# Peptides against a protein of PDB entry 2V3S: the designs that were tried, part 90

Target 1, 95 residues: chain A of PDB entry 2V3S
Amino acid sequence: PISLVLRLRNSKKELNDIRFEFTPGRDTAEGVSQELISAGLVDGRDLVIVAANLQKIVEEPQSNRSVTFKLASGVEGSDIPDDGKLIGFAQLSIS

## One batch from the design tools (peptide; made by RFdiffusion4, then SolubleMPNN)

Design b2_p25_8_s4 (from b2_p25_8, 14 letters changed)
Fold by OpenDDE base, seed 1:
Structure b2_p25_8_s4 (fold): chain B 95 residues (1-95), chain A 25 residues (1-25)
Amino acid sequence: as target 1 above (95 residues)
Amino acid sequence: SSAAADLAAAAAALEAALGTNAAWV
């Protein structure tokens, strides 16, 4: 399995790491993303973007060691999105 | 799949949360 970390801010704007495994051929990017949403760790509005970037990293984990992407849930917040601070952005990386 | 939220300090993150809580999916 591929060991991954999803780094993003929670509802209190605290930066958290979410560690999980992805097994190609058994897991799907959308399925894992839905699990993260069901657990309350990812906003439901971010299903598409999380799944897309998860797919990107797991299809070539040796080349794509880290991907940072804009969250749909962050664009209408009071804070200006910032990829360096992961405000309105999340980061997926190989553990 | 299996997942867990880790509230320990993130590497090189100035605003990272500290704690021992964990959430599993």
Scores: peptide ipSAE 0.040, ipTM 0.686, DockQ to the pose 0.130
Fold by OpenDDE base, seed 4:
Structure b2_p25_8_s4 (fold): chain B 95 residues (1-95), chain A 25 residues (1-25)
Amino acid sequence: as target 1 above (95 residues)
Amino acid sequence: SSAAADLAAAAAALEAALGTNAAWV
């Protein structure tokens, strides 16, 4: 399996590292993203972007060691998006 | 799949808020 870390801020703006495994052929990017949303770890509005970037990293894990992407949920917030501070952005990386 | 939220490995950043929040998927 591929060991991954999703780094993003929770509703209290606290940075979290979410560790999980992805097994190609058993797991799907969509399915794992749905689980993250169901657990309250990812905003439902971010399903598409999380799934897309998860798919990107698991299809080429040797080439894509880290991907940082803009969250749909962050666009509506009062804070100015900042990829360096992961405000309105999340990061997926290979553990 | 299984997932766990952890703050122990979180990188420090300007204006980053860290607290206690552990969750499993």
Scores: peptide ipSAE 0.042, ipTM 0.684, DockQ to the pose 0.145; fails the geometry check
Fold by OpenDDE base, seed 3:
Structure b2_p25_8_s4 (fold): chain B 95 residues (1-95), chain A 25 residues (1-25)
Amino acid sequence: as target 1 above (95 residues)
Amino acid sequence: SSAAADLAAAAAALEAALGTNAAWV
């Protein structure tokens, strides 16, 4: 399996690392993303963007060691999005 | 899949991750 870390801020704006495994041929990017949402770890509005980036990293994990992406849930917030601080952005990385 | 959450490591780890083989979607 591929060991991954999803780094993003929670509702208190605290940065968290979410560690999980992805097994090619068994798991799907959309399925895992839905699990993360069901667990309350990802906002439901971010299903599409999380799944797209998860798919990107697992299809070429040796080339795509880290992907950073803009969250739909962060766009309308009061905070100005900032990829360096992961405000309105999240990051997927290979462990 | 199995998932677990913890408080993120220091900013140094974040900077290193963003600077190495980073991609945007």
Scores: peptide ipSAE 0.036, ipTM 0.645, DockQ to the pose 0.084
Fold by OpenDDE base, seed 5:
Structure b2_p25_8_s4 (fold): chain B 95 residues (1-95), chain A 25 residues (1-25)
Amino acid sequence: as target 1 above (95 residues)
Amino acid sequence: SSAAADLAAAAAALEAALGTNAAWV
């Protein structure tokens, strides 16, 4: 399995790491993303974006070690998005 | 799959911290 970390800010604007495994052929990017949402770890508005980037990283995990992407949930917030501070952005990486 | 949130302070979290929003609405 591929060991991954999703880094993003929670509702208190605190950065947290979410660790999970992805097994090609068994798991799907959308399925895992839905599990993260169901667990309250990811905003439901970010399903498409998280799934797309998860798919990208698991397709070529040896080449794609880290991916930072804009969250849909962050666009409507009061804070200006900033990828360096992961404000309105999240990061997926190979553990 | 298995997903687990790390609620402990991460090194990157400390460096990129804006502060904690502990205000109640």
Scores: peptide ipSAE 0.039, ipTM 0.658, DockQ to the pose 0.137

## One batch from the design tools (peptide; made by RFdiffusion4, then SolubleMPNN)

Design b2_p26_1_s1 (from b2_p26_1, 14 letters changed)
Fold by OpenDDE base, seed 5:
Structure b2_p26_1_s1 (fold): chain B 95 residues (1-95), chain A 26 residues (1-26)
Amino acid sequence: as target 1 above (95 residues)
Amino acid sequence: AIGDFGPATIERARKEFRGFKGVVKL
């Protein structure tokens, strides 16, 4: 399996690392993304962008060691998006 | 369809994820 970390801010704006594994052939990017949403760890509005970037990283994990992407849930927020501080952005990386 | 789960399914998914996955506050 591929060991991954999703780094993003929770509702209290605290940075969290969410560790999980992805098994090619068993898991799908959309399925795991939905699991994260169902667990309350990802906003439902971010399904598409999380799934797209998860698919990217699991397709070539040796080449895509880290991907940072803009969250749909962060666009309408009061804070100015900042990829360096992961405000309105999340990061997937290989553990 | 993906994302269309009843309460029982959501609760099961949450418990399974929290039981087997790690969350670290930074």
Scores: peptide ipSAE 0.109, ipTM 0.685, DockQ to the pose 0.251
Fold by OpenDDE base, seed 3:
Structure b2_p26_1_s1 (fold): chain B 95 residues (1-95), chain A 26 residues (1-26)
Amino acid sequence: as target 1 above (95 residues)
Amino acid sequence: AIGDFGPATIERARKEFRGFKGVVKL
């Protein structure tokens, strides 16, 4: 399995690392993303972008050690999106 | 509740997300 970390800010704007495993051939990017949403770890508005980037990192984990992407949930937030500070952005990385 | 990583949310995540290994606050 691929050991991953999803880094994103919680409702209190604190950075958190969510650690999980992805098993190619058994898990799907969309399926795992939906589970993250169901668990309350990801905003439902971010299904598409999380799934797309999860797919990207798991299909070539040797080349894609880290991916940072803009959250749909962050667009209408009070803070201006900033990828460096992960405001309105999240990051997936190989653990 | 979404994005709230308090104790209740963590426990729910462990139950509902089979691949969940943990949350580290930074």
Scores: peptide ipSAE 0.127, ipTM 0.708, DockQ to the pose 0.839
Fold by OpenDDE base, seed 2:
Structure b2_p26_1_s1 (fold): chain B 95 residues (1-95), chain A 26 residues (1-26)
Amino acid sequence: as target 1 above (95 residues)
Amino acid sequence: AIGDFGPATIERARKEFRGFKGVVKL
């Protein structure tokens, strides 16, 4: 399995690392993303972008050690999106 | 609230997200 970390800010704007495993051939990016949403760890509006980037990183984990992407949920926030500070952005990385 | 990583949410995530290993506050 691939050990992953999803780094994103919670509702209190605190950075958190959500650690989980992904098993290629068993898990799907869409499925795991849905589980993250169901668990209340990811906003439902971010399903597409999370799934797309999860797919990207698990397809080539040796090459894609980290991917940072803009959240759809972040555009409605008052804070200006900033990938460096992960404001309106999230990051997936290989643990 | 969505994105709430308090104890209750973390515990729920452990149960509902099968691949969940933990949340680390940064």
Scores: peptide ipSAE 0.117, ipTM 0.704, DockQ to the pose 0.829
Fold by OpenDDE base, seed 1:
Structure b2_p26_1_s1 (fold): chain B 95 residues (1-95), chain A 26 residues (1-26)
Amino acid sequence: as target 1 above (95 residues)
Amino acid sequence: AIGDFGPATIERARKEFRGFKGVVKL
């Protein structure tokens, strides 16, 4: 399996690392993303973007060691999106 | 609440998210 870390801010604006495994041939990017949403770890508005970037990183984990992407849920927030601070952005990386 | 990584949320995530290994507060 591929060991991954999803880094994003919680409702208190604190950075958290969500550590999980992805098994090619058994897991799908869409399925895992939906499970993250069901677990309350990802906003439902971010299904598409999380799934797309999860697919990207698991397709070529050696080339895509880290991907940072804009969250749909962060656009309407009071804070200005900032990829460096992961405000309105999340990051997937190979652990 | 979505995005709330308090203890209750983490425990629920461990149970409901297949492949979940944990959450580390930074």
Scores: peptide ipSAE 0.082, ipTM 0.669, DockQ to the pose 0.814

Design b2_p26_1_s2 (from b2_p26_1, 14 letters changed)
Fold by OpenDDE base, seed 5:
Formats: sequence, structure tokens, C-alpha cells
Structure b2_p26_1_s2 (fold): chain B 95 residues (1-95), chain A 26 residues (1-26)
Amino acid sequence: as target 1 above (95 residues)
Amino acid sequence: SIGAFDEETIAKARKEFRGFKGVVKL
């Protein structure tokens, strides 16, 4: 399995690392993304972008060691999006 | 509202999220 970390801020704007495994052939990017949403770890509005980037990283984990992407849920927030501070952005990486 | 990572949410995640290893606050 591929060991991954999803780094993003919670509702209190605190950075969190969500660690999980992905098994190619058994798991799907959209399926795991749905599980993250169901678990309350990801906003439902971010399904598409999380799934797309999860797919990217699990396709070639050797080359795609980290991907940072803009969250749909972060656009309407009061804070200005900032990829460096992961404000309105999240990051997937190989642990 | 990007998510609520309180103790209850973490407990739910551990139960419902297949492959979940944990949440670490930074």
C-alpha cells in the first residue's frame, strides 16, 4: 500500500496531517475521497479536487511526492488563499 | 468550514475511514 498524508486546516484554522494508506487495485481516488468526507475530515465541496489530486499522486508515487491544490471550500472564506501557508489549499504527500 | 478535527471527529474517522492511520495537529 501507498502511505499518504493529507495536510489541511480544520475549522479552527489549525494545520492537521491525516495519515492513511491507499491500495492500488482495491481503492479508488474517488472512493477514498468519499470516505474522507464521510469521516468529516474533508468538506464535501472538495470531492472533485481531492479525488483528482489523489489520483495523480497514486498513479506515480515515486515521481509525485507532493501535490498542493486549491480547495473549493476555501474560496468563500474570509482569509485570502495562500498555498504556502495552506490557507484555502491542501497538500497530499507520500509519507 | 474545511473540517472539524475534534476528538469526536477523530473517533469517527478511526471507525469509518478504511486505512486511517491518525490525525496529527501541527
Scores: peptide ipSAE 0.104, ipTM 0.723, DockQ to the pose 0.810
Fold by OpenDDE base, seed 1:
Structure b2_p26_1_s2 (fold): chain B 95 residues (1-95), chain A 26 residues (1-26)
Amino acid sequence: as target 1 above (95 residues)
Amino acid sequence: SIGAFDEETIAKARKEFRGFKGVVKL
């Protein structure tokens, strides 16, 4: 399996690493993303973007060691989005 | 440290997120 880390801010705006495994052929990007949402770890508005980037990293883990992407849930927040600080952004990386 | 998310969310994740390994506060 592929060992991954999803780094994003929680509701208190604190950075967290969510570590999980992805098994190609058994798991799907959309399925895992939905599980993250169901678990309350990812905002439901971010299903599409999380799934897309999860798919990207698992299909080419050697080339895509880390991907940072804009969250839909962060657009309307009070904080200005910032990819460097992961405000309104999340990051997936190979562990 | 583990557990930057609220305890209920973490517990739910452990139970319902099959691939979940942990949540670490940075």
Scores: peptide ipSAE 0.097, ipTM 0.689, DockQ to the pose 0.503
Fold by OpenDDE base, seed 4:
Structure b2_p26_1_s2 (fold): chain B 95 residues (1-95), chain A 26 residues (1-26)
Amino acid sequence: as target 1 above (95 residues)
Amino acid sequence: SIGAFDEETIAKARKEFRGFKGVVKL
């Protein structure tokens, strides 16, 4: 399995690393993303973007060691999006 | 380890998110 970390801010604007495994051939990017949402770890509005970037990282984990992407949930927030601070952005990386 | 997510969210994640390994506050 691929060991991954999803780094993103919670509703209190605190950064968290969410560690999980992805097994190619058994898991799907959309399925795991839906599970993250169901677990309350990802905003439901971010299903598409999380799934797309999860797919990107797991398709070539040796080449895509980290991907940072804009969250749909962050666009409407009061804070100005900032990829460096992961405000309105999240990051997937290989652990 | 337990991070910045609340206990309820963590408990839910452990129950419902297969492959969950933990949450770490940064």
Scores: peptide ipSAE 0.099, ipTM 0.691, DockQ to the pose 0.513
Fold by OpenDDE base, seed 3:
Structure b2_p26_1_s2 (fold): chain B 95 residues (1-95), chain A 26 residues (1-26)
Amino acid sequence: as target 1 above (95 residues)
Amino acid sequence: SIGAFDEETIAKARKEFRGFKGVVKL
């Protein structure tokens, strides 16, 4: 299995790491993303973008050690998006 | 660590998120 970390901010704008495993051939990017949403760890509006980037990193984990992407849920917020501070952005990385 | 998420969210994640390893506050 691939050990992953999803780094993103909670509702209090505090940065957290969510650690989980992904098993190719058993798990799907969309399925895991849906589980993250159901668990209250990811906003439902971010299903597509999280799944797309999760797919990217698990396809080639050696070449894609980290991916940072813009969240749909962050666009309509009051804060200015910032990829360096992960405001309106999230990051997936290989643990 | 349960990080900055509340206990209810963490409890739900442990139950419903298959492959969940934990939440760590940075």
Scores: peptide ipSAE 0.101, ipTM 0.691, DockQ to the pose 0.513

Design b2_p26_1_s3 (from b2_p26_1, 14 letters changed)
Fold by OpenDDE base, seed 3:
Structure b2_p26_1_s3 (fold): chain B 95 residues (1-95), chain A 26 residues (1-26)
Amino acid sequence: as target 1 above (95 residues)
Amino acid sequence: MIGAFDEETIAKAEKEFRGFKGVVKL
Protein backbone atom coordinates (compact mmCIF):
# COMPACT_ATOMS: atom_id res chain seq x y z
CA PRO B 1 0.00 0.00 0.00
CA ILE B 2 0.91 3.66 -0.50
CA SER B 3 1.20 5.72 2.70
CA LEU B 4 -0.26 9.19 2.18
CA VAL B 5 -0.70 12.43 4.12
CA LEU B 6 -3.41 15.00 3.45
CA ARG B 7 -2.50 18.30 5.10
CA LEU B 8 -5.33 20.80 5.51
CA ARG B 9 -6.92 23.17 8.02
CA ASN B 10 -9.91 22.23 10.18
CA SER B 11 -12.86 24.50 11.05
CA LYS B 12 -10.73 26.27 13.65
CA LYS B 13 -8.18 27.05 10.91
CA GLU B 14 -5.67 24.70 12.57
CA LEU B 15 -3.33 22.69 10.34
CA ASN B 16 -3.65 18.89 10.52
CA ASP B 17 -2.07 15.87 8.85
CA ILE B 18 -4.55 13.14 7.92
CA ARG B 19 -2.63 9.88 7.53
CA PHE B 20 -4.06 7.04 5.42
CA GLU B 21 -3.09 4.17 3.12
CA PHE B 22 -4.10 3.63 -0.50
CA THR B 23 -3.99 0.13 -2.01
CA PRO B 24 -3.73 0.14 -5.83
CA GLY B 25 -6.09 -2.33 -7.48
CA ARG B 26 -8.46 -2.31 -4.50
CA ASP B 27 -9.00 1.37 -3.70
CA THR B 28 -10.10 4.12 -6.10
CA ALA B 29 -9.36 7.83 -5.86
CA GLU B 30 -13.06 8.71 -5.81
CA GLY B 31 -13.88 5.99 -3.27
CA VAL B 32 -11.21 7.12 -0.81
CA SER B 33 -12.25 10.75 -1.30
CA GLN B 34 -15.82 9.81 -0.43
CA GLU B 35 -14.58 8.06 2.73
CA LEU B 36 -12.70 11.23 3.74
CA ILE B 37 -15.90 13.24 3.29
CA SER B 38 -18.10 10.70 5.12
CA ALA B 39 -15.68 10.74 8.05
CA GLY B 40 -16.00 14.54 8.26
CA LEU B 41 -12.36 15.12 7.35
CA VAL B 42 -12.96 16.80 3.98
CA ASP B 43 -15.75 19.15 2.84
CA GLY B 44 -18.22 17.56 0.42
CA ARG B 45 -17.70 20.41 -2.05
CA ASP B 46 -14.09 19.27 -2.47
CA LEU B 47 -14.85 15.75 -3.78
CA VAL B 48 -13.82 16.47 -7.37
CA ILE B 49 -10.55 18.28 -6.65
CA VAL B 50 -9.43 15.82 -3.94
CA ALA B 51 -10.20 12.80 -6.14
CA ALA B 52 -8.37 14.32 -9.13
CA ASN B 53 -5.21 15.03 -7.13
CA LEU B 54 -5.33 11.71 -5.29
CA GLN B 55 -5.51 9.96 -8.67
CA LYS B 56 -2.52 11.99 -9.90
CA ILE B 57 -0.31 11.11 -6.94
CA VAL B 58 -1.12 7.37 -6.85
CA GLU B 59 -0.59 6.97 -10.62
CA GLU B 60 3.08 7.90 -10.33
CA PRO B 61 4.08 8.09 -6.65
CA GLN B 62 7.79 8.14 -7.54
CA SER B 63 7.39 11.29 -9.66
CA ASN B 64 4.54 13.00 -7.79
CA ARG B 65 5.81 13.17 -4.21
CA SER B 66 3.62 16.15 -3.30
CA VAL B 67 0.73 18.09 -4.85
CA THR B 68 -0.91 21.30 -3.59
CA PHE B 69 -4.37 22.25 -4.85
CA LYS B 70 -7.11 24.83 -4.35
CA LEU B 71 -10.21 23.79 -2.41
CA ALA B 72 -13.68 24.69 -3.67
CA SER B 73 -14.74 25.15 -0.03
CA GLY B 74 -11.99 27.74 0.44
CA VAL B 75 -13.23 30.07 -2.30
CA GLU B 76 -16.41 30.86 -0.36
CA GLY B 77 -14.53 31.60 2.85
CA SER B 78 -13.71 35.02 4.23
CA ASP B 79 -9.95 34.50 4.18
CA ILE B 80 -7.92 35.16 1.03
CA PRO B 81 -6.59 31.86 -0.39
CA ASP B 82 -2.86 31.31 0.11
CA ASP B 83 -1.05 28.19 -1.12
CA GLY B 84 2.01 28.87 1.05
CA LYS B 85 -0.02 28.93 4.26
CA LEU B 86 -2.54 26.35 3.02
CA ILE B 87 -5.46 28.75 3.40
CA GLY B 88 -8.10 27.57 0.96
CA PHE B 89 -5.57 24.98 -0.22
CA ALA B 90 -4.67 21.41 0.75
CA GLN B 91 -1.51 19.36 0.23
CA LEU B 92 -1.34 15.65 -0.57
CA SER B 93 2.02 13.90 -0.20
CA ILE B 94 3.69 10.50 -0.06
CA SER B 95 4.65 9.62 3.53
CA MET A 1 -18.54 21.93 6.52
CA ILE A 2 -15.89 20.01 8.43
CA GLY A 3 -15.36 20.21 12.18
CA ALA A 4 -12.43 20.46 14.57
CA PHE A 5 -11.28 16.84 14.13
CA ASP A 6 -12.25 16.00 17.72
CA GLU A 7 -12.40 12.57 19.39
CA GLU A 8 -15.81 11.83 17.89
CA THR A 9 -14.54 12.53 14.37
CA ILE A 10 -11.46 10.35 14.91
CA ALA A 11 -13.58 7.48 16.25
CA LYS A 12 -15.87 7.68 13.22
CA ALA A 13 -12.90 7.67 10.82
CA GLU A 14 -11.42 4.61 12.55
CA LYS A 15 -14.72 2.79 12.08
CA GLU A 16 -15.73 3.88 8.58
CA PHE A 17 -12.52 4.82 6.72
CA ARG A 18 -10.70 1.58 5.83
CA GLY A 19 -7.28 3.09 5.11
CA PHE A 20 -7.33 5.60 7.97
CA LYS A 21 -4.20 5.72 10.14
CA GLY A 22 -4.86 8.82 12.26
CA VAL A 23 -4.74 12.60 12.49
CA VAL A 24 -1.77 14.62 13.70
CA LYS A 25 -2.40 18.19 14.86
CA LEU A 26 0.40 20.56 13.82
Scores: peptide ipSAE 0.774, ipTM 0.954, DockQ to the pose 0.879
Fold by OpenDDE base, seed 1:
Order: structure tokens, then C-alpha cells, then sequence
Structure b2_p26_1_s3 (fold): chain B 95 residues (1-95), chain A 26 residues (1-26)
């Protein structure tokens, strides 16, 4: 399996690393993204962007070691989005 | 909306998210 880390801020704006494995042929980007949402780890509004980037990293893990992407859930927040600080952004990387 | 990744959230992920390996607070 592919060991992955999703780094993002929780509701208290604290950075967290969510560690999980993706097994090609068994898991799908859409399915795992839905599990993240169902578990309360990712906002439901971010399904599309998380699934897209998860698909990107698992299809070419050697080339896409880390991807940072804007969250739909972060656009209307009080804080100004900042990819460097992962405010309104999340980062997915190969562990 | 997501939560604070508290113990209850972690326990739920361990139960329902097959590939879940844990959360590390930074």
C-alpha cells in the first residue's frame, strides 16, 4: 500500500497530520475521500478537491511526492487563505 | 464542518476508515 499523510488544520486551526494507507486496486480516491469526510477529518465541501489530488498522487507517487491544494471550506473563513501556512489549504504527501 | 480531531473522532476513524493509521498533532 501507499502510505500517505494529509496535513491540514482542524476546527481549532491547529495543524494535524492524518496518516492513512491507500491500496491500489482496492481503494479509490473518491472512496477514501468519502471515508475522510465521514470520519469528520475533512469537510464535506472539500470532497471534489481532495479526491482529485488524492487521485493525482496515487497514480504517480514517484512524481507527485507532495501536493498542496486550496480547500473550498476555507474560502469563506475569517482568515486569509495562505498556502505557506496551510490556512484554507491542505497538503497531501507520500510518507 | 470538521471538529478538533478529539478522541471520539479518532475512535470513529479507527473503526470506519479502513486505511486509517492515526492523527499526529503538530
Amino acid sequence: as target 1 above (95 residues)
Amino acid sequence: MIGAFDEETIAKAEKEFRGFKGVVKL
Scores: peptide ipSAE 0.776, ipTM 0.955, DockQ to the pose 0.878
Fold by OpenDDE base, seed 4:
Structure b2_p26_1_s3 (fold): chain B 95 residues (1-95), chain A 26 residues (1-26)
Amino acid sequence: as target 1 above (95 residues)
Amino acid sequence: MIGAFDEETIAKAEKEFRGFKGVVKL
C-alpha cells in the first residue's frame, strides 16, 4: 500500500496530519475521499478537489511526492487563503 | 462538518475508514 499524509487544519485552525494507506487495485481516490469525509476528517465540499489530488499522487507516487491544493471549504472562510500556512489549503504527501 | 479531530472522531475513523492510521496534531 501507499502510505499517505493529508495535512490540513481542523475547525479550531489547528494543523493536523491524517495518516492513511491507499491500496491500488482495491481503493479508489473517490472512495477514500468519501471515507475521509464520512469520518469527519474532510469537509464534504472538498470531495472533488481531494479526490482529484489523491488520484494525482497515487497514479505516480514516486514522481508526485507532494501536492498542495485549495479547499472549496476554505474560500468562504474568515481567513485569507494561504498555501504556505495551509489556510484554506491542504497538502497530500507520500509518507 | 469537520471538528477538532477529537477522540470520538478518531474512534469513528478507526472503525469506518479502512486505510486510516491515525491523526497527529502538529
Scores: peptide ipSAE 0.775, ipTM 0.954, DockQ to the pose 0.897
Fold by OpenDDE base, seed 5:
Structure b2_p26_1_s3 (fold): chain B 95 residues (1-95), chain A 26 residues (1-26)
Amino acid sequence: as target 1 above (95 residues)
Amino acid sequence: MIGAFDEETIAKAEKEFRGFKGVVKL
């Protein structure tokens, strides 16, 4: 399996690493993204962007070691989005 | 919005998210 980390801020704006494994042939980017949402770890509005970036990283984990992307749920927030501070952004990486 | 990733959230993830390995607060 591919060991992954999703780094993002929770509702208290605290940075967290969500650790999980992806098994090619069994898991799909869409399915795992749905699990993240169902578990309350990702906002449902972010399904599309999380799934797209998860697919990218699991296609070639050797080359795509990290991807940072803008969250749909972060746009309407009070804080100005900042990819460096992961405000309104999340990061997927190979652990 | 998502939650605070409290123990209830973690327990739910452990139960329902097959590939889940945990959450680390930074």
Scores: peptide ipSAE 0.776, ipTM 0.955, DockQ to the pose 0.888

Design b2_p26_1_s4 (from b2_p26_1, 15 letters changed)
Fold by OpenDDE base, seed 4:
Structure b2_p26_1_s4 (fold): chain B 95 residues (1-95), chain A 26 residues (1-26)
Amino acid sequence: as target 1 above (95 residues)
Amino acid sequence: SIGAFDEETIEKARKEFRGFKGVVKL
């Protein structure tokens, strides 16, 4: 399996690494993204963007070692998005 | 170790998220 880390801020704006494995041929980017949301780890509004970026990283994990992307849930929030601080952004990386 | 997500969330992830390995607070 591919060992992944999703780095993002929780509802208290605290940065966390969510560690999980993706098994090609068994898992799908959409399915794993749905599991992240169902578990309460990711905002439901971010399904599409998380799935898209998860797909990107698992397609070529040797080349796509890290991807940072803007969250839909962060765009309309009170905090100004900042990719450096991962405010309104999340990062997927190969562990 | 358990991160800054609450214990209920972590336990739910362990049970329902097949590939889940844990959360680390940074």
Scores: peptide ipSAE 0.724, ipTM 0.906, DockQ to the pose 0.496
Fold by OpenDDE base, seed 5:
Structure b2_p26_1_s4 (fold): chain B 95 residues (1-95), chain A 26 residues (1-26)
Amino acid sequence: as target 1 above (95 residues)
Amino acid sequence: SIGAFDEETIEKARKEFRGFKGVVKL
């Protein structure tokens, strides 16, 4: 399996690493994204962007070691989005 | 917004997210 980390801020704006494995042929990007949301780890508004970037990284994990993307849930937040500080952004990376 | 990632959330993830390995606070 592919060992992944989703780095993002929780509701208290604290940065966390969510560690999980993706098994090609068994898991799908959309399915895993739905599990993240169902577990309360990701905002439901971010399904599309998380699934798209998860698909990108698992297609070629050797080349796509890290991807940073804007969250739909972050746009409506009080803080100005900042990819460097992962405010309104999340990062997927190979562990 | 994103959840607080309290112990209850973590336990739910363990049950409902097959590939889940854990959360690390930074």
Scores: peptide ipSAE 0.725, ipTM 0.908, DockQ to the pose 0.867
Fold by OpenDDE base, seed 2:
Structure b2_p26_1_s4 (fold): chain B 95 residues (1-95), chain A 26 residues (1-26)
Amino acid sequence: as target 1 above (95 residues)
Amino acid sequence: SIGAFDEETIEKARKEFRGFKGVVKL
């Protein structure tokens, strides 16, 4: 399996690493993204962008070691989005 | 919305998210 980390801020704006494994041939980017949302770890509005970037990283995990992307849920927030601070952004990386 | 990642959320992830390994607060 591929060991992954999703780094993002929770509802209290605290930065967290969500650790999970992705098994090619069993898991899909869409399915895992849905599980993240169902568990309350990711905002439902971010399904599309999380799934797209998860697909990208699992396609070539040795080449795509880290991907940072803008969250749909962060656009309407009071804080100005900042990819360096992961405000309105999340990061997927290979462990 | 994104949860606070309290123990209740973590326990739910353990039960429902097959590949889940845990959360680390930074």
Scores: peptide ipSAE 0.725, ipTM 0.909, DockQ to the pose 0.927
Fold by OpenDDE base, seed 1:
Structure b2_p26_1_s4 (fold): chain B 95 residues (1-95), chain A 26 residues (1-26)
Amino acid sequence: as target 1 above (95 residues)
Amino acid sequence: SIGAFDEETIEKARKEFRGFKGVVKL
């Protein structure tokens, strides 16, 4: 399995690392993204962008060690999006 | 340390998210 970390802020704007494994041939990017959302770890509005970037990192884990992407849920917030501070952004990386 | 997500959310993830390994608060 591929050990991954999803770094993002919770509803209290606190930064967290969500650790999970992705097993090629068993898991899909869409399926795992749905599990993240169903568990309440990711906002449902972010399904598309999380799935797309999860697919990107698992299909080429040797070259895509880390990907940072804008969250749909962060665009309409009061805080100005900032990729460096992961405000309105999340980061997937190989553990 | 454990994540900043509430315990109920974490427990749900343990049960429903097969690949879930935990949350670490930064």
Scores: peptide ipSAE 0.724, ipTM 0.906, DockQ to the pose 0.488

Design b2_p26_2_s1 (from b2_p26_2, 14 letters changed)
Fold by OpenDDE base, seed 5:
Structure b2_p26_2_s1 (fold): chain B 95 residues (1-95), chain A 26 residues (1-26)
Amino acid sequence: as target 1 above (95 residues)
Amino acid sequence: SEFEEKIKAFQERNRRRRERAEEEEA
């Protein structure tokens, strides 16, 4: 399996790392993304972008060691999006 | 924190799913 970390801020704006495994051929990017949403870890509006980037990293984990992406849920927030601070952004990386 | 507990729950589900899959393939 591929060991991954999803780094993002919770509703209290605290940075968290969510480590998990992805098994190619068994798991799907969309499926795991839906599980993250169901767990209350990711906003439902971010399904598409999380799934897309999860797919990107698992299809070529050797090349895509880290991907940072803009969250749909962060666009209309009061805080100005910042990829460096992961404000309105999340990051997937190979553990 | 509540968020951390949610992480743990997700991780446990993730682990168990993998374990079941491995058992089926053994």
Scores: peptide ipSAE 0.731, ipTM 0.933, DockQ to the pose 0.834
Fold by OpenDDE base, seed 4:
Structure b2_p26_2_s1 (fold): chain B 95 residues (1-95), chain A 26 residues (1-26)
Amino acid sequence: as target 1 above (95 residues)
Amino acid sequence: SEFEEKIKAFQERNRRRRERAEEEEA
């Protein structure tokens, strides 16, 4: 399995690392993304972007060690997006 | 915190799915 970390801010704007494993051939990027949403960890509006970037990192984990991406929920929020501070952005990385 | 408990719940589900897959392949 691929060991991953999803780094993002919660509703209280606190930065969190979510560690999980992805098993190619068993798990799908969309499926795991939907589980993150169902758990209340990711906003439902961010399904597409999270799934796309999760797919990117798991298809070539040796070359794609980290990906940072803009959240749809962050754009619609009151805070100004900032990729360096992960405000309106999230990051996936290989653990 | 509430968010940390949500993380733990997600991780438990992730672990259980992997364990079932390993048992199926054994």
Scores: peptide ipSAE 0.731, ipTM 0.933, DockQ to the pose 0.834
Fold by OpenDDE base, seed 3:
Structure b2_p26_2_s1 (fold): chain B 95 residues (1-95), chain A 26 residues (1-26)
Amino acid sequence: as target 1 above (95 residues)
Amino acid sequence: SEFEEKIKAFQERNRRRRERAEEEEA
């Protein structure tokens, strides 16, 4: 399995790391993304972007060590999006 | 925190799914 970390801010703007494993051939990017949403960890509006980037990193985990992406849920927020501070952005990385 | 408890619940689901997969391949 591939060991991954999803780093993002919760509703209180606190930065968190979510560690989990992905098994190619059994898990799907969309399926795991839906589980994150069902758990209340990811906004439902971010399904597409999370799934797309999860797919990207699991396709080539050796070359794609980290991917940072803009969240749809962060666009309409009061804070200005910032990829460096992960404001309106999330990050997937290989553990 | 509440968010941390949600993380743990998600991780438990992730672990259980992996364990079932390993049992099927044994």
Scores: peptide ipSAE 0.730, ipTM 0.933, DockQ to the pose 0.814
Fold by OpenDDE base, seed 2:
Parts: structure tokens; sequence; C-alpha cells
Structure b2_p26_2_s1 (fold): chain B 95 residues (1-95), chain A 26 residues (1-26)
């Protein structure tokens, strides 16, 4: 399995790392993304972008060690999006 | 925290799915 970390801020703006494994051929990017949403870890509006980037990183984990992407849920927030601070952005990386 | 508990719950589900898959292939 591929060991991954999803880094994002919760509703209190606290940065968190979510470690999990992805098994190619068993798991799907959309399926795992939906599980993250069901767990209350990801906003439902971010399904598409999370799934797309999860798919990207698991396709070539040796070359795509980290991907940072803009969240749909972060655009309407009071804080200005910032990829460096992961404000309105999330990051997937290989553990 | 509440968010950390949600993380643990997600991780437990992730682990269980892997364990079931390993058992099926054994």
Amino acid sequence: as target 1 above (95 residues)
Amino acid sequence: SEFEEKIKAFQERNRRRRERAEEEEA
C-alpha cells in the first residue's frame, strides 16, 4: 500500500495531518475522498479537487511526492487563500 | 480534540479495510 498524509486546517484553523494508506486496485481516489467527507474531515464541496489530486499522487507516487491544491470551501472564507500556509489549500504527500 | 477523534475514526476504518483485504488474499 501507499502511505499518504493529507494536511489541512480544521474549522478552528488548526493544521492537522491525516495519515492513511491507499491500496491500488482495491481503493479508488473518489472512494477514499468520500470516506474523508463522511468522517467530517473534508468539506463535501471539495470532493472533486481532493479526488483528482489523490488520483494524481497515487498514479506515480515516486515522482509525485507532494501535491498542494486549492479547496473550493476555502474560496468564500474570510481569510485570503495562501498555499504556503495552507489557508484555503490542502496538501497530499507520500509518507 | 473533536477533529482528532474524527481522524482516528477514519484511520480505524482504513486499517480494517486493509486487514480484510489481506485476509481474503491469504
Scores: peptide ipSAE 0.731, ipTM 0.933, DockQ to the pose 0.826

